# Designs tried in a protein design run: peptides against a protein of PDB entry 1LOE. Part 11

Target 1, 181 residues: chain A of PDB entry 1LOE
Amino acid sequence: TETTSFSITKFGPDQQNLIFQGDGYTTKERLTLTKAVRNTVGRALYSSPIHIWDSKTGNVANFVTSFTFVIDAPNSYNVADGFTFFIAPVDTKPQTGGGYLGVFNSKDYDKTSQTVAVEFDTFYNTAWDPSNGDRHIGIDVNSIKSINTKSWKLQNGKEANVVIAFNAATNVLTVSLTYPN
Target 2, 181 residues: chain A of PDB entry 1LOE as posed
Amino acid sequence: TETTSFSITKFGPDQQNLIFQGDGYTTKERLTLTKAVRNTVGRALYSSPIHIWDSKTGNVANFVTSFTFVIDAPNSYNVADGFTFFIAPVDTKPQTGGGYLGVFNSKDYDKTSQTVAVEFDTFYNTAWDPSNGDRHIGIDVNSIKSINTKSWALQNGKEANVVIAFNAATNVLTVSLTYPN

## One batch from the design tools (peptide; aimed at target 1 T65 S66 I87)

Design b2_p27_4_s2 (made by RFdiffusion4, then SolubleMPNN; from b2_p27_4, 9 letters changed)
Fold by OpenDDE base, seed 3:
Structure b2_p27_4_s2 (fold): chain B 181 residues (1-181), chain A 27 residues (1-27)
Amino acid sequence: as target 1 above (181 residues)
Amino acid sequence: SISFSSTLSGAGTNQKRIGFSATTSAV
């Protein structure tokens, strides 16, 4: 059995186990993905590759990840695109187009993307988001158009606790978000 | 904070990276 594990509590100015892309950086021991300006893309990747799938056997890893994030907009009624956790090929690059959350580049399914994401989407994009217009959590497989969504009420400026778990035996990905404070 | 843990039966062959992303638009 191959086990991969890492934990980062504080983010230093020289965080060697992160690859920063776009506007992503660390400051005051926090990982900051975007600047409070227009047209930014910020990403951070864990530097070590992770084995999630074995093409020879077809085995898929079980995984669990937990993290905290804050969306802090000056105006809670005018919030940017959102935040996303993703798993992508090692050579993944930040993508432009705000609605694509820096991860995808199409609403069409593209298996060559080899990318799975959990989006915390704060902006309604008519072309692919749920028609009710709610801010939402979405599971994205090779497309910005989520295969499943759930309405989510943003608490601006508050720390959200997220747990994402994947069970390979059942092929079920579970997402939970709470605002404990 | 961030934590990640995975378990794979056998030795994996595919390489992926875990990441976080956020964007702002012109809107």
Scores: peptide ipSAE 0.650, ipTM 0.925, DockQ to the pose 0.868
OpenDDE base, seeds 1, 2, 4, 5: peptide ipSAE 0.551, 0.648, 0.552, 0.600; ipTM 0.881, 0.925, 0.882, 0.906

Design b2_p27_4_s3 (made by RFdiffusion4, then SolubleMPNN; from b2_p27_4, 9 letters changed)
Fold by OpenDDE base, seed 4:
Order: C-alpha cells, then sequence, then structure tokens
Structure b2_p27_4_s3 (fold): chain B 181 residues (1-181), chain A 27 residues (1-27)
C-alpha cells in the first residue's frame, strides 16, 4: 500500500512542483489558469506522477482531492467555458479548448485518452451537455460527454470548495461543491 | 484561483498526473 499526499495552499512565482501549460501561471500567490482574453487554454499539473492503479492486479487506489477555485468573469451571464480537475497520462498536454475544456478532444468515448475529469462547466455545448442548458458539474471518463452531471449555480467571483473522492471498493466517484458563507 | 490538496491510498504501478484546466472562448 502506498500513500501519496500533497498540498498547495498558496503559489509562488517559481512553483517547482507544478507543470504549467498553456496560459497557466502563478501571480500574487495564486494559480491562474486563464488570462482575461478569449480562446485560451491554461493548465497546471502536479509535477510528481501518482500511482493510481496496479497494472498487474487492476486494483485502483482510493483518492480524495480537495481544492478551491474561483471563476471571475466580467459578465456572469456570459461565462465560458469552465474549469476542470483531471487525471491524465503523465505526458498529457493541453487538448482541445473551448467546450472540450483543454482536456478532451471528442464527445465519443476514447479509451486511449486515459483521462478522467471532473468538469465545472459554465458554457452550454449543445452537442454533449445536458439539454437543460444549466451550468453543471460533470464526471468525464475518456470523453467530454459526461457520464453523470449535476446542475451547479456559479457564484461569480466567489471561492468554491470542492471535494472529489473515489472509493475503489464501490467504484464510486463523489463530487461536492460548496460556497462557504 | 486554485488551492489544492490531494491524498491517494492504494497500490499501483500505473502512473498518472493530476491537474487543473480552464478554457475561455471567443463568443
Amino acid sequence: as target 1 above (181 residues)
Amino acid sequence: MVSFSSTLTGSGTNKKRIGFSATTREV
């Protein structure tokens, strides 16, 4: 049994345990993934790879991930495209932008992606998003088309607290989001 | 803005990286 843990509560200008991709960067002790411009992709990876399953036995690790994020858009009614937590191959690079959130390239299931994501999707993409058009949390497995979604009310400019937990015994991934008052 | 912590318990030989991503679009 192996336990991997890390915590980053503030970020320095030379955050060596992060791999910055696209427009991702740190400023004022904060990780910023996108610039205030259109058509950007920003990512940040924890530099150390994590063992998530045993290739011989197929056993999958339990994990709990907690983080906070802020989406701060000038217009709360026009926010695109979203924020995503993901687990991907070690050599992962930014993928398709926009509605693909920089993590996926297709709405079709692609096992070669080897990527699991939790999306906090602020923009309705008619081709794959829930038909109600709500902003939503989605669980994505090898596809931008979520296997499960839940409506989510964005509080623009506010810190959201997120907990993502995977129980290997039950094969259940849970996502919790709260806006502390 | 993101702050982040993670724990993982288990046994595994298959390696992945954890990350965050965000996108904007031209509307």
Scores: peptide ipSAE 0.534, ipTM 0.868, DockQ to the pose 0.610
OpenDDE base, seeds 1, 2, 3, 5: peptide ipSAE 0.530, 0.523, 0.511, 0.532; ipTM 0.867, 0.860, 0.861, 0.867

Design b2_p27_4_s4 (made by RFdiffusion4, then SolubleMPNN; from b2_p27_4, 9 letters changed)
Fold by OpenDDE base, seed 4:
Structure b2_p27_4_s4 (fold): chain B 181 residues (1-181), chain A 27 residues (1-27)
Amino acid sequence: as target 1 above (181 residues)
Amino acid sequence: MISFSSELTGAGTNQKRIGFSATTSAV
């Protein structure tokens, strides 16, 4: 049977070396995170570490990242599980799949995770997702249970433009999503 | 357009990598 695919068609203004994990791979046109099979985890990391939180110097920096993703689902009523942008320790490996989106292992806060994620969650997990059941964007800190969410209507097969910005002075992460087409 | 924000309390100070992840399930 057909499965949902998650792809990034635009990411970063500069070329970056990528570390592929799980089923993630790239073509000239796009980065594809999942194969057309069920129960997969696909990830891709920028090879170069970021310097937002510098453990050696304590330096904290602003950042802004933009990318465009596409979700292609054979059935828009049943789309699992989701796509994430994440910031994790340099040696990060794929975590629990399914509703944990390959980035977390628990709905309980786990400081040792040291992972921040912006989830574009297409599947309702009753144990931690917003009770309204809406597809949503979530900001996750050390847990798959988001610290904040916003309802989001998936437009199947269409490019979504995302901007994620971090203000170091306020420690605030801002997420914006637009469907221009 | 959708836009919202949150403070990243507990994010840590270790060196990080940025990445993308996606999962599928048997649904």
Scores: peptide ipSAE 0.530, ipTM 0.875, DockQ to the pose 0.293
OpenDDE base, seeds 1, 2, 3, 5: peptide ipSAE 0.524, 0.497, 0.524, 0.537; ipTM 0.878, 0.856, 0.861, 0.880; seed 5 fails the geometry check

Design b2_p27_5 (made by RFdiffusion4)
Pose (drawn by RFdiffusion4):
Structure b2_p27_5 (pose): chain A 181 residues (1-181), chain P 27 residues (1-27)
Amino acid sequence: as target 2 above (181 residues)
Amino acid sequence: MRIGFSATSQNAAIQVVNWSFSSSLTL
């Protein structure tokens, strides 16, 4: 049995248990992944590797993560590219920016990727996004093309609370985001 | 494996206000 847990309710200026990649930094008690600036990527990883599954036994971990996040755009219309919570190899480095969300490099399945991410996507990319053109939440496994999506109406500047849970018994990955009110 | 956040932007600030995680694995 192995458990890993942590909580950070207010980020400090020297959050030594995070690894920052790209423009990721902490400011005014928040983890800032991108400022409202063009063509940039920010990533932050928890510093400890986590044992998600075991080859000897074949057992896979149950887990839950929850976080509040804010997307603050200049107005409700011109908003790109989005935000992901991801599970990747210990040595993950930033991948392609823009609509690939710093995590993937292709619309096709790429076995060498070895990452699954839940995206909160605010920009329709004709090549791979749901053709309805809506902003959405998606589950991505080794591709920027989500295996599943749900339209989501962004509330600019407002706090959204999200819980992502994985139940090892069913292999169900559930994602809930709620806006207050 | 490792967990984390990633974001890209043309014009939006993306911030995480708080974060918690818990996992349990049987060996």

Design b2_p27_5_s1 (made by RFdiffusion4, then SolubleMPNN; from b2_p27_5 with Q10N A12S A13E Q15R N18S W19F)
Fold by OpenDDE base, seed 3:
Structure b2_p27_5_s1 (fold): chain B 181 residues (1-181), chain A 27 residues (1-27)
Amino acid sequence: as target 1 above (181 residues)
Amino acid sequence: MRIGFSATSNNSEIRVVSFSFSSSLTL
């Protein structure tokens, strides 16, 4: 069994195990993906590639990730665009278009993108988001158009604790979000 | 593959406070 594990509880000014893309950077021991300015995209990748899928055996890794994130907007009624944890090919690059969350570039399913994301989407995009207009958690497989969504109530400026687990045997991805405080 | 975070914004500061990951792959 090949295993990988790491934990980052303090993001330093020169965080060697992260690759920063777009406007992503570290400050005050936190990873800041975006600042409160218009039309920004920020990403950070764990620097070491992760063996998620083995082409020889066809096996897929089981994985669990836990993280805490904050969305801090000037007011809770206008918050764009969102945040995502994602898995993509090693040469992945930031994508444009706010609604694509920096990860995708189409609502059309494209298996060649080899990209999976869990989105925490704060802005309603009519072309692909759930019609109820709710802020939502979505599971995105090779498209910004989620294969499954669940309404989520943003607590502006508060730390959200997230756990994402993937069970390869059942092919089930589980997402949990809580606001502990 | 690589794992990580991505965010887009026109008015929001989006931060990650902590991050842990573990995986196991049977070969």
Scores: peptide ipSAE 0.840, ipTM 0.979, DockQ to the pose 0.931
OpenDDE base, seeds 1, 2, 4, 5: peptide ipSAE 0.834, 0.835, 0.835, 0.839; ipTM 0.978, 0.978, 0.978, 0.979

Design b2_p27_5_s2 (made by RFdiffusion4, then SolubleMPNN; from b2_p27_5, 9 letters changed)
Fold by OpenDDE base, seed 4:
Structure b2_p27_5_s2 (fold): chain B 181 residues (1-181), chain A 27 residues (1-27)
Amino acid sequence: as target 1 above (181 residues)
Amino acid sequence: MRIGFSATSNNSEYRIVSVSFSSTLTL
């Protein structure tokens, strides 16, 4: 059994265990993924590669990932675009911005992306998002078009606690989001 | 693989931050 763990409770000015991409940076002990500009894309990766799949044995890791995030939206309307947790190849670079959340390039399934994401989407994209137009949590596999979604009510400016768990035996990914207050 | 966060915005007033980040993987 191989176990890998990390925990970042404060994001320092020189957070060396993160790889910052695009507009991602740290300020006031927070990982800030957006800059105060239009069409910003910001990403940050944990610097150490994660061994999720062992090609020799075929084993897939169980994992539990936890994080707290905040979205400060200028209004309660359809504001773009969103936040995502993702798993991608070690050499991953920012992908298409906007509704693709900097993680994908197509709504069509693309095996070559090798990317799984959990999106917290605040903008309704007619071409792929749930027709009800709700802000939503989505599970994305090699496509920005989620394989599953659930409506989510943003509490503007509040900390959302997220737990993402994957059970390899059942092949089930579980996402929970709570606002503690 | 690597894990992390991504965010996009088309509005200069739209701010997204992460407060914490932890993970445990067992292979």
Scores: peptide ipSAE 0.807, ipTM 0.974, DockQ to the pose 0.549
OpenDDE base, seeds 1, 2, 3, 5: peptide ipSAE 0.770, 0.771, 0.797, 0.766; ipTM 0.966, 0.967, 0.972, 0.965

Design b2_p27_5_s3 (made by RFdiffusion4, then SolubleMPNN; from b2_p27_5, 7 letters changed)
Fold by OpenDDE base, seed 5:
Structure b2_p27_5_s3 (fold): chain B 181 residues (1-181), chain A 27 residues (1-27)
Amino acid sequence: as target 1 above (181 residues)
Amino acid sequence: MRIGFSATSNNSEISVVSVSFSSTLTL
């Protein structure tokens, strides 16, 4: 078996194991992806490539990730646009902003993107988001239009704890989000 | 592949506080 792991509990000003893209940077020991201004895109990649799929056997890795993120908006009723954890080709670069969350360019399935994302979407886009208009968690495969979603209640300015796990044997991805008391 | 985080904003500061990751691939 081949195992890969890493952990970052404080993000330094010269974090060497991250590749910063767009407006992404570190400050006050956090990875800041966006500022509270219009039309910004920020990303950060773990610098070391990860072997997720074996071309010889076709085997896919099991993985688990946990992280804490914060969305801090001026108010709770008008919040845009969202946050993602994603897996993409090693040479990935920022994609379309706004509702595409910087990771996709289309609501149509595009196998050439080779991108899987878990989105935490705070803004309703009529063309692809669930019709109930709820803020939601979504699983995105080669498209911003999620293959599955679940309503999520944002707590503005609070730390959200997330766990994402993928079981290759069952081909099931699980996501949990909690706000500690 | 590479893993990462992405965010877009019109009015919000979005940040990551901490992260851990582990993967296991059978060869």
Scores: peptide ipSAE 0.828, ipTM 0.977, DockQ to the pose 0.938
OpenDDE base, seeds 1, 2, 3, 4: peptide ipSAE 0.823, 0.824, 0.825, 0.826; ipTM 0.976, 0.976, 0.976, 0.976

Design b2_p27_5_s4 (made by RFdiffusion4, then SolubleMPNN; from b2_p27_5, 7 letters changed)
Fold by OpenDDE base, seed 5:
Structure b2_p27_5_s4 (fold): chain B 181 residues (1-181), chain A 27 residues (1-27)
Amino acid sequence: as target 1 above (181 residues)
Amino acid sequence: MRIGFSATSNNSEISVVSFSFSSELTL
């Protein structure tokens, strides 16, 4: 059995176990992915590659991740574009910005992307987002068009606690988001 | 593979406060 485990409770100015991409950087003990300006893309990768699947056996890892994120917008009505936790090839680079969240380039399924993301989407894109226009959590497999979504109420400027768990035996991914009091 | 975060913005500051991960792969 191969295991990987880490925990970052504070992001320092020289966070050696992160690879920063785009506008991503650390400040005030946080990982800041975007600033409140137009057309920004920020990413950060855990620096060590993680063995998620074995090509010989086809086995996939069980995993659990927990994180806390904040979206701080000028108001609660106009918020763009969104946030993701994602898994991608080791040489992954920032992809298309805006509604593609810096992770994908198309709503068409692209196996060569080899990318899975859990999105926390604050902006409605008519071409692929749920038609009700709600802000939502989505599971994205090789496409920005989610295979499943659920509505989510953003609390502007508040810390959202997220837990994502994957069970390889059942092929079930669970996502929870809470705003603590 | 690598894991991480990505965000895009036209008007919002998006940040991560904490991050933990664990995985187990049977070979």
Scores: peptide ipSAE 0.840, ipTM 0.979, DockQ to the pose 0.934
OpenDDE base, seeds 1, 2, 3, 4: peptide ipSAE 0.837, 0.836, 0.839, 0.839; ipTM 0.979, 0.978, 0.979, 0.979

Design b2_p27_6 (made by RFdiffusion4)
Pose (drawn by RFdiffusion4):
Structure b2_p27_6 (pose): chain A 181 residues (1-181), chain P 27 residues (1-27)
Amino acid sequence: as target 2 above (181 residues)
Amino acid sequence: AKFSIGFSATGNAKIEVVNWSFSSSLT
């Protein structure tokens, strides 16, 4: 049995238990992944590796993560590219920016990627996004093309509360985001 | 097998995480 847990309710100026990659930094008690600036990537990882599954026993971890996040765009129409919570190898480095969300490099399945991410995608990329053109939440496994999506109406500047849970018994990954009110 | 978790963002909008909690259990 192995458990890993943590909580950070207010980020401080020297959050030593995070690894920052790209433009990720903490400011005014928040984790800032990108400022409202063009063509940038920010990533932050929890510093401890987490044992998600075990090859000797074949057991896989149950887990839950929750967080509140804000997307603050200049207006409701010109908004790119989005935000992900991801599970990647211990040595993960930033991948392609733009619509690939710093996490993937291809539309096609890439076995060497070894990452699954839940995306909160705010820009329609004709090449791989749901053709309805809506902003959406997706589950991505080794590809920027989501295996599953759900349209989501962004509330600019508002706090969204999200819970992502994995049940090892069913292998169900559930994602819930709620806007207050 | 051990993995890392984290957040990533790109584009032209400001993206912030206000709070964060995580728990895992491997039995």

Design b2_p27_6_s1 (made by RFdiffusion4, then SolubleMPNN; from b2_p27_6, 12 letters changed)
Fold by OpenDDE base, seed 4:
Structure b2_p27_6_s1 (fold): chain B 181 residues (1-181), chain A 27 residues (1-27)
Amino acid sequence: as target 1 above (181 residues)
Amino acid sequence: GYKRIGFSATGNSRVDVVSVSFSSTLS
């Protein structure tokens, strides 16, 4: 059994176990992916690769991640484009910005992407987002067009607690988000 | 196979990650 784990409760100014991409950086003990100054892409990767599946056995890892994030928009009615947790090839680089969240390049399924993401999407993109226009959580597999979505009410400027768990035996990914009181 | 995990954000708002934990188990 191979176990990989890490935790970061405070992001330091010289966080050695992160790879910063785009405009991502740390400040005030937080990982800041974007700032409310312009449309940007910001990413950060955990520096150590994660062994997700064993090519010899075919076994796939179970995993659980928990994190707290904040989206703070200057105007609660004008929030773009979103936030995502993702799992991607080790050499992943920022992808298309805007509604593609810096993680994908297409709404069409692209096996070569080899990327899974959980999106917290604050902006409605007509071409692929749920037609109700709601902000939503989505599970994205090799496409920005989510395989499943659920409406989510952004609390602007508030900390959201997220838990994402993957059960390899059932092939089920679960996502929970709460805004603690 | 190996992957990297991470966070990404785009757009016009400030997006911060406050904390993170991750654990994976491969049998």
Scores: peptide ipSAE 0.848, ipTM 0.981, DockQ to the pose 0.941
OpenDDE base, seeds 1, 2, 3, 5: peptide ipSAE 0.846, 0.846, 0.842, 0.846; ipTM 0.980, 0.980, 0.980, 0.980

Design b2_p27_6_s2 (made by RFdiffusion4, then SolubleMPNN; from b2_p27_6, 12 letters changed)
Fold by OpenDDE base, seed 4:
Structure b2_p27_6_s2 (fold): chain B 181 residues (1-181), chain A 27 residues (1-27)
Amino acid sequence: as target 1 above (181 residues)
Amino acid sequence: GKKRIGFSATGNSRVDIVSVSFSSTLS
């Protein structure tokens, strides 16, 4: 069994096990993906690649990730665009901004993307988002158009706890989000 | 195959990751 794990409880000013892309950076012991000052793309990758599947055996990894995030919008009625936890090719670079969350370039399925993301989407994009206009959690496979979504109520400036787990045997990805306070 | 994991955000709001843990197991 091959295991890969890491934990970062406080993000340092020189976090060596992260690859920062776009405007992503660390400050005050947090990973800041985007700032409220401009529209941008900010990303951070764990520096070590993850062995997701074995081409010889066909086995696919199980994984679990837990994280805490805060979205702090200067205007609670104008919150864009959200963020993702994503899994992408090792040489991944920032992709299209805005509603594409910096991880995709199309609402059409594109297998060449080789990217899976869980989105926490705060902005309604009429072309692909659920028609109810709700902020939502989505599971994205090679497309910004989620294969499944669930409404989520943003608590501006509050910490949210997320758990994402993938069971390879069932091919099921689960996502949970809780505001503990 | 190997992949990298990470976070990505866009837009006009501050998005912070406060903490993260990850574990994968490949048999």
Scores: peptide ipSAE 0.841, ipTM 0.980, DockQ to the pose 0.941
OpenDDE base, seeds 1, 2, 3, 5: peptide ipSAE 0.838, 0.839, 0.838, 0.841; ipTM 0.979, 0.980, 0.979, 0.980

Design b2_p27_6_s4 (made by RFdiffusion4, then SolubleMPNN; from b2_p27_6, 11 letters changed)
Fold by OpenDDE base, seed 4:
Structure b2_p27_6_s4 (fold): chain B 181 residues (1-181), chain A 27 residues (1-27)
Amino acid sequence: as target 1 above (181 residues)
Amino acid sequence: GKKRIGFSATGNSRVDVVSFSFSSELK
């Protein structure tokens, strides 16, 4: 059995186990992906690749990730575009911005993307988002068009605690989000 | 196969990650 684990409780100014992309950077012990100045793309990758699938056995890893994030918009009624946790090819680079969240390039399924994301989507894109227009959590597999979504109420400026778990035996991904305060 | 994990955000708001942990088990 191959295991991988890490924990970052504070993001330092010289966070060498992260690869920063776009406007992502660390400040005040946080990883800042975007700032409330203009539409931008910011990403950060854990520097070490994760062995997620064994090509010889076909086995897929079980994994659990926990993180806390904050979306802080100057106007809580004008929030774009969202935030994602994603799993992508090791050489992944920022993809299309805006509603594609810097992770995808199409609403059509594209297996060559080799990317899975959990999105916390704050902006309604008519072409692919749930028609109710709600901010939502989505599970994205090789497409910005989520395979499943659930409405989510953004608490502007508040810390959201997220747990994402994948059970390879059942092929079930679970996502939980709470605002403890 | 190996992948990288991470975060992405886009748009007009400040998005911060405060903490991040990960564990995986590949049998």
Scores: peptide ipSAE 0.850, ipTM 0.981, DockQ to the pose 0.943
OpenDDE base, seeds 1, 2, 3, 5: peptide ipSAE 0.849, 0.849, 0.846, 0.849; ipTM 0.981, 0.981, 0.981, 0.981

Design b2_p27_7 (made by RFdiffusion4; failed a check: a repeat of another design)
Pose (drawn by RFdiffusion4):
Structure b2_p27_7 (pose): chain A 181 residues (1-181), chain P 27 residues (1-27)
Amino acid sequence: as target 2 above (181 residues)
Amino acid sequence: SWSFSSSLTGTGSKSYRIGFSATTSEV
């Protein structure tokens, strides 16, 4: 049995238990992944590796993560590219920016990726996004093309509370995001 | 705010890391 847990309710200026990649930094008690600036990537990883599954026994971890996040755009129309919570190899580095969300390099399945991410996507990319053109939440496994999506109406500048849970018994990954009110 | 909890039964043979990522583009 192995458990890993942590909570950070207010981020400090020297959050030594995070690894920052790209433009990720902490400011005014928040984790800032990108400032409202063009063509940039920011990533932050919890510093400890987490044992998610075991090859000797075949057992897989149950887990829950929750966080509040804010997307603050210049207006409600011109908003790109989005935000992900991801599970990747211990040595993950930033991948392609723009619509690939710093996490993937292709629309096609890429076995060497070894990452699953839940995306909160704010920009329709004709090549792979749901053709309805809506902003959405997606589950991505080794590809930027989501295996499943749900339209989501972004509330600019507002706090969204999200819970992502994985139940090892069903292999169900559930994602909930709520806007207050 | 951010929190995480996991539970695994095993020898810990497979390890991964979690995190956040975001990107921007000119619209």

Design b2_p27_7_s1 (made by RFdiffusion4, then SolubleMPNN; from b2_p27_7, 9 letters changed; failed a check: a repeat of another design)
Amino acid sequence: MVSFSSTLTGNGTNKKRIGFSATTSAV

Design b2_p27_7_s2 (made by RFdiffusion4, then SolubleMPNN; from b2_p27_7, 8 letters changed)
Fold by OpenDDE base, seed 1:
Structure b2_p27_7_s2 (fold): chain B 181 residues (1-181), chain A 27 residues (1-27)
Amino acid sequence: as target 1 above (181 residues)
Amino acid sequence: MVSFSSSLTGNGTVQKRIGFSATTSAV
């Protein structure tokens, strides 16, 4: 059994363990994925690949990921489109922007995507998002249409603490988000 | 994003990358 761990507590100007895509970059010791303008896509990949799935047994590794993020929209009344954690093929490139969050290209299940994501979706897309229109956390498997969602109240400009854990024994993915204070 | 940590334990053979993405739109 192999254990791989890494941690980035602040993001420097020469962050060699990240692959920046689109508008993603570091500034003021933070990873900034989008510019404060319309129609942007920004991504950052951890440079070292992970081995999360066993092709022979079908087993998935246990993992825990924690991160802190901030959405700071100039207009809190209309915030688009969201922030996403994802696991994708090593050669992954930015996908469709806007409501597809730069990670997917379709609301239809596409196994060739080979991508799992946890979305923190701030904008309601009528074609695939939960009908209540709430901002939400979603678990996405090969589609922007989440297999499961939970309403989430965005606190604009506040740091959100997120923990994503997968238990291989139970095959359960858990996501927690808190705003301390 | 302020911080990012991960830990993975297993015997996987298929390589993937962890990433983060964000988008803005004209709406």
Scores: peptide ipSAE 0.677, ipTM 0.933, DockQ to the pose 0.617
OpenDDE base, seeds 2, 3, 4, 5: peptide ipSAE 0.651, 0.642, 0.669, 0.674; ipTM 0.923, 0.920, 0.928, 0.930

Design b2_p27_7_s3 (made by RFdiffusion4, then SolubleMPNN; from b2_p27_7, 8 letters changed)
Fold by OpenDDE base, seed 1:
Structure b2_p27_7_s3 (fold): chain B 181 residues (1-181), chain A 27 residues (1-27)
Amino acid sequence: as target 1 above (181 residues)
Amino acid sequence: MVSFSSTLTGAGTNKKRIGFSATTSEV
């Protein structure tokens, strides 16, 4: 049977060269993280690092990024597992698949992960997801168990516009998602 | 529109890479 695919159809204006991991690949039209096959992990990293911390001054950098994604699920009732935007150590490799989204390995807080993620979680994992079972956007810090979540209604096959902003002065990450059509 | 925010306590602020990840499963 056919299964869900995840794609990034529009990158921000400062798109860079990509490092592909797992099943991820690109065409001129889109970045495909997973094909319509089961039990896969696909990742893509911007090759140029983000210099969040300046060792000389101690300053922390702000950033704003945007992208457009599409989830194509043949069965809208069963969409597993989700996709993430993440910020991780420069030598990051694919992590645990399935509900860990290829980014984390545990629901326990692990400072050595040094990873922040914005998850667009389409599948309810009883062990760590919000108890209402809603599909949701989550902000994850060093754990697949989100520090904060917001219910989100998936529009299957439609482009979702995402803006993610980090304010270094307040250490606050802001996420916005819209379906313009 | 969905919009929300959180403070990234304990995240670490050193040199990082940004990426995208997705997974599928039989579930």
Scores: peptide ipSAE 0.529, ipTM 0.874, DockQ to the pose 0.296
OpenDDE base, seeds 2, 3, 4, 5: peptide ipSAE 0.525, 0.519, 0.491, 0.526; ipTM 0.870, 0.861, 0.841, 0.864; seed 4 fails the geometry check

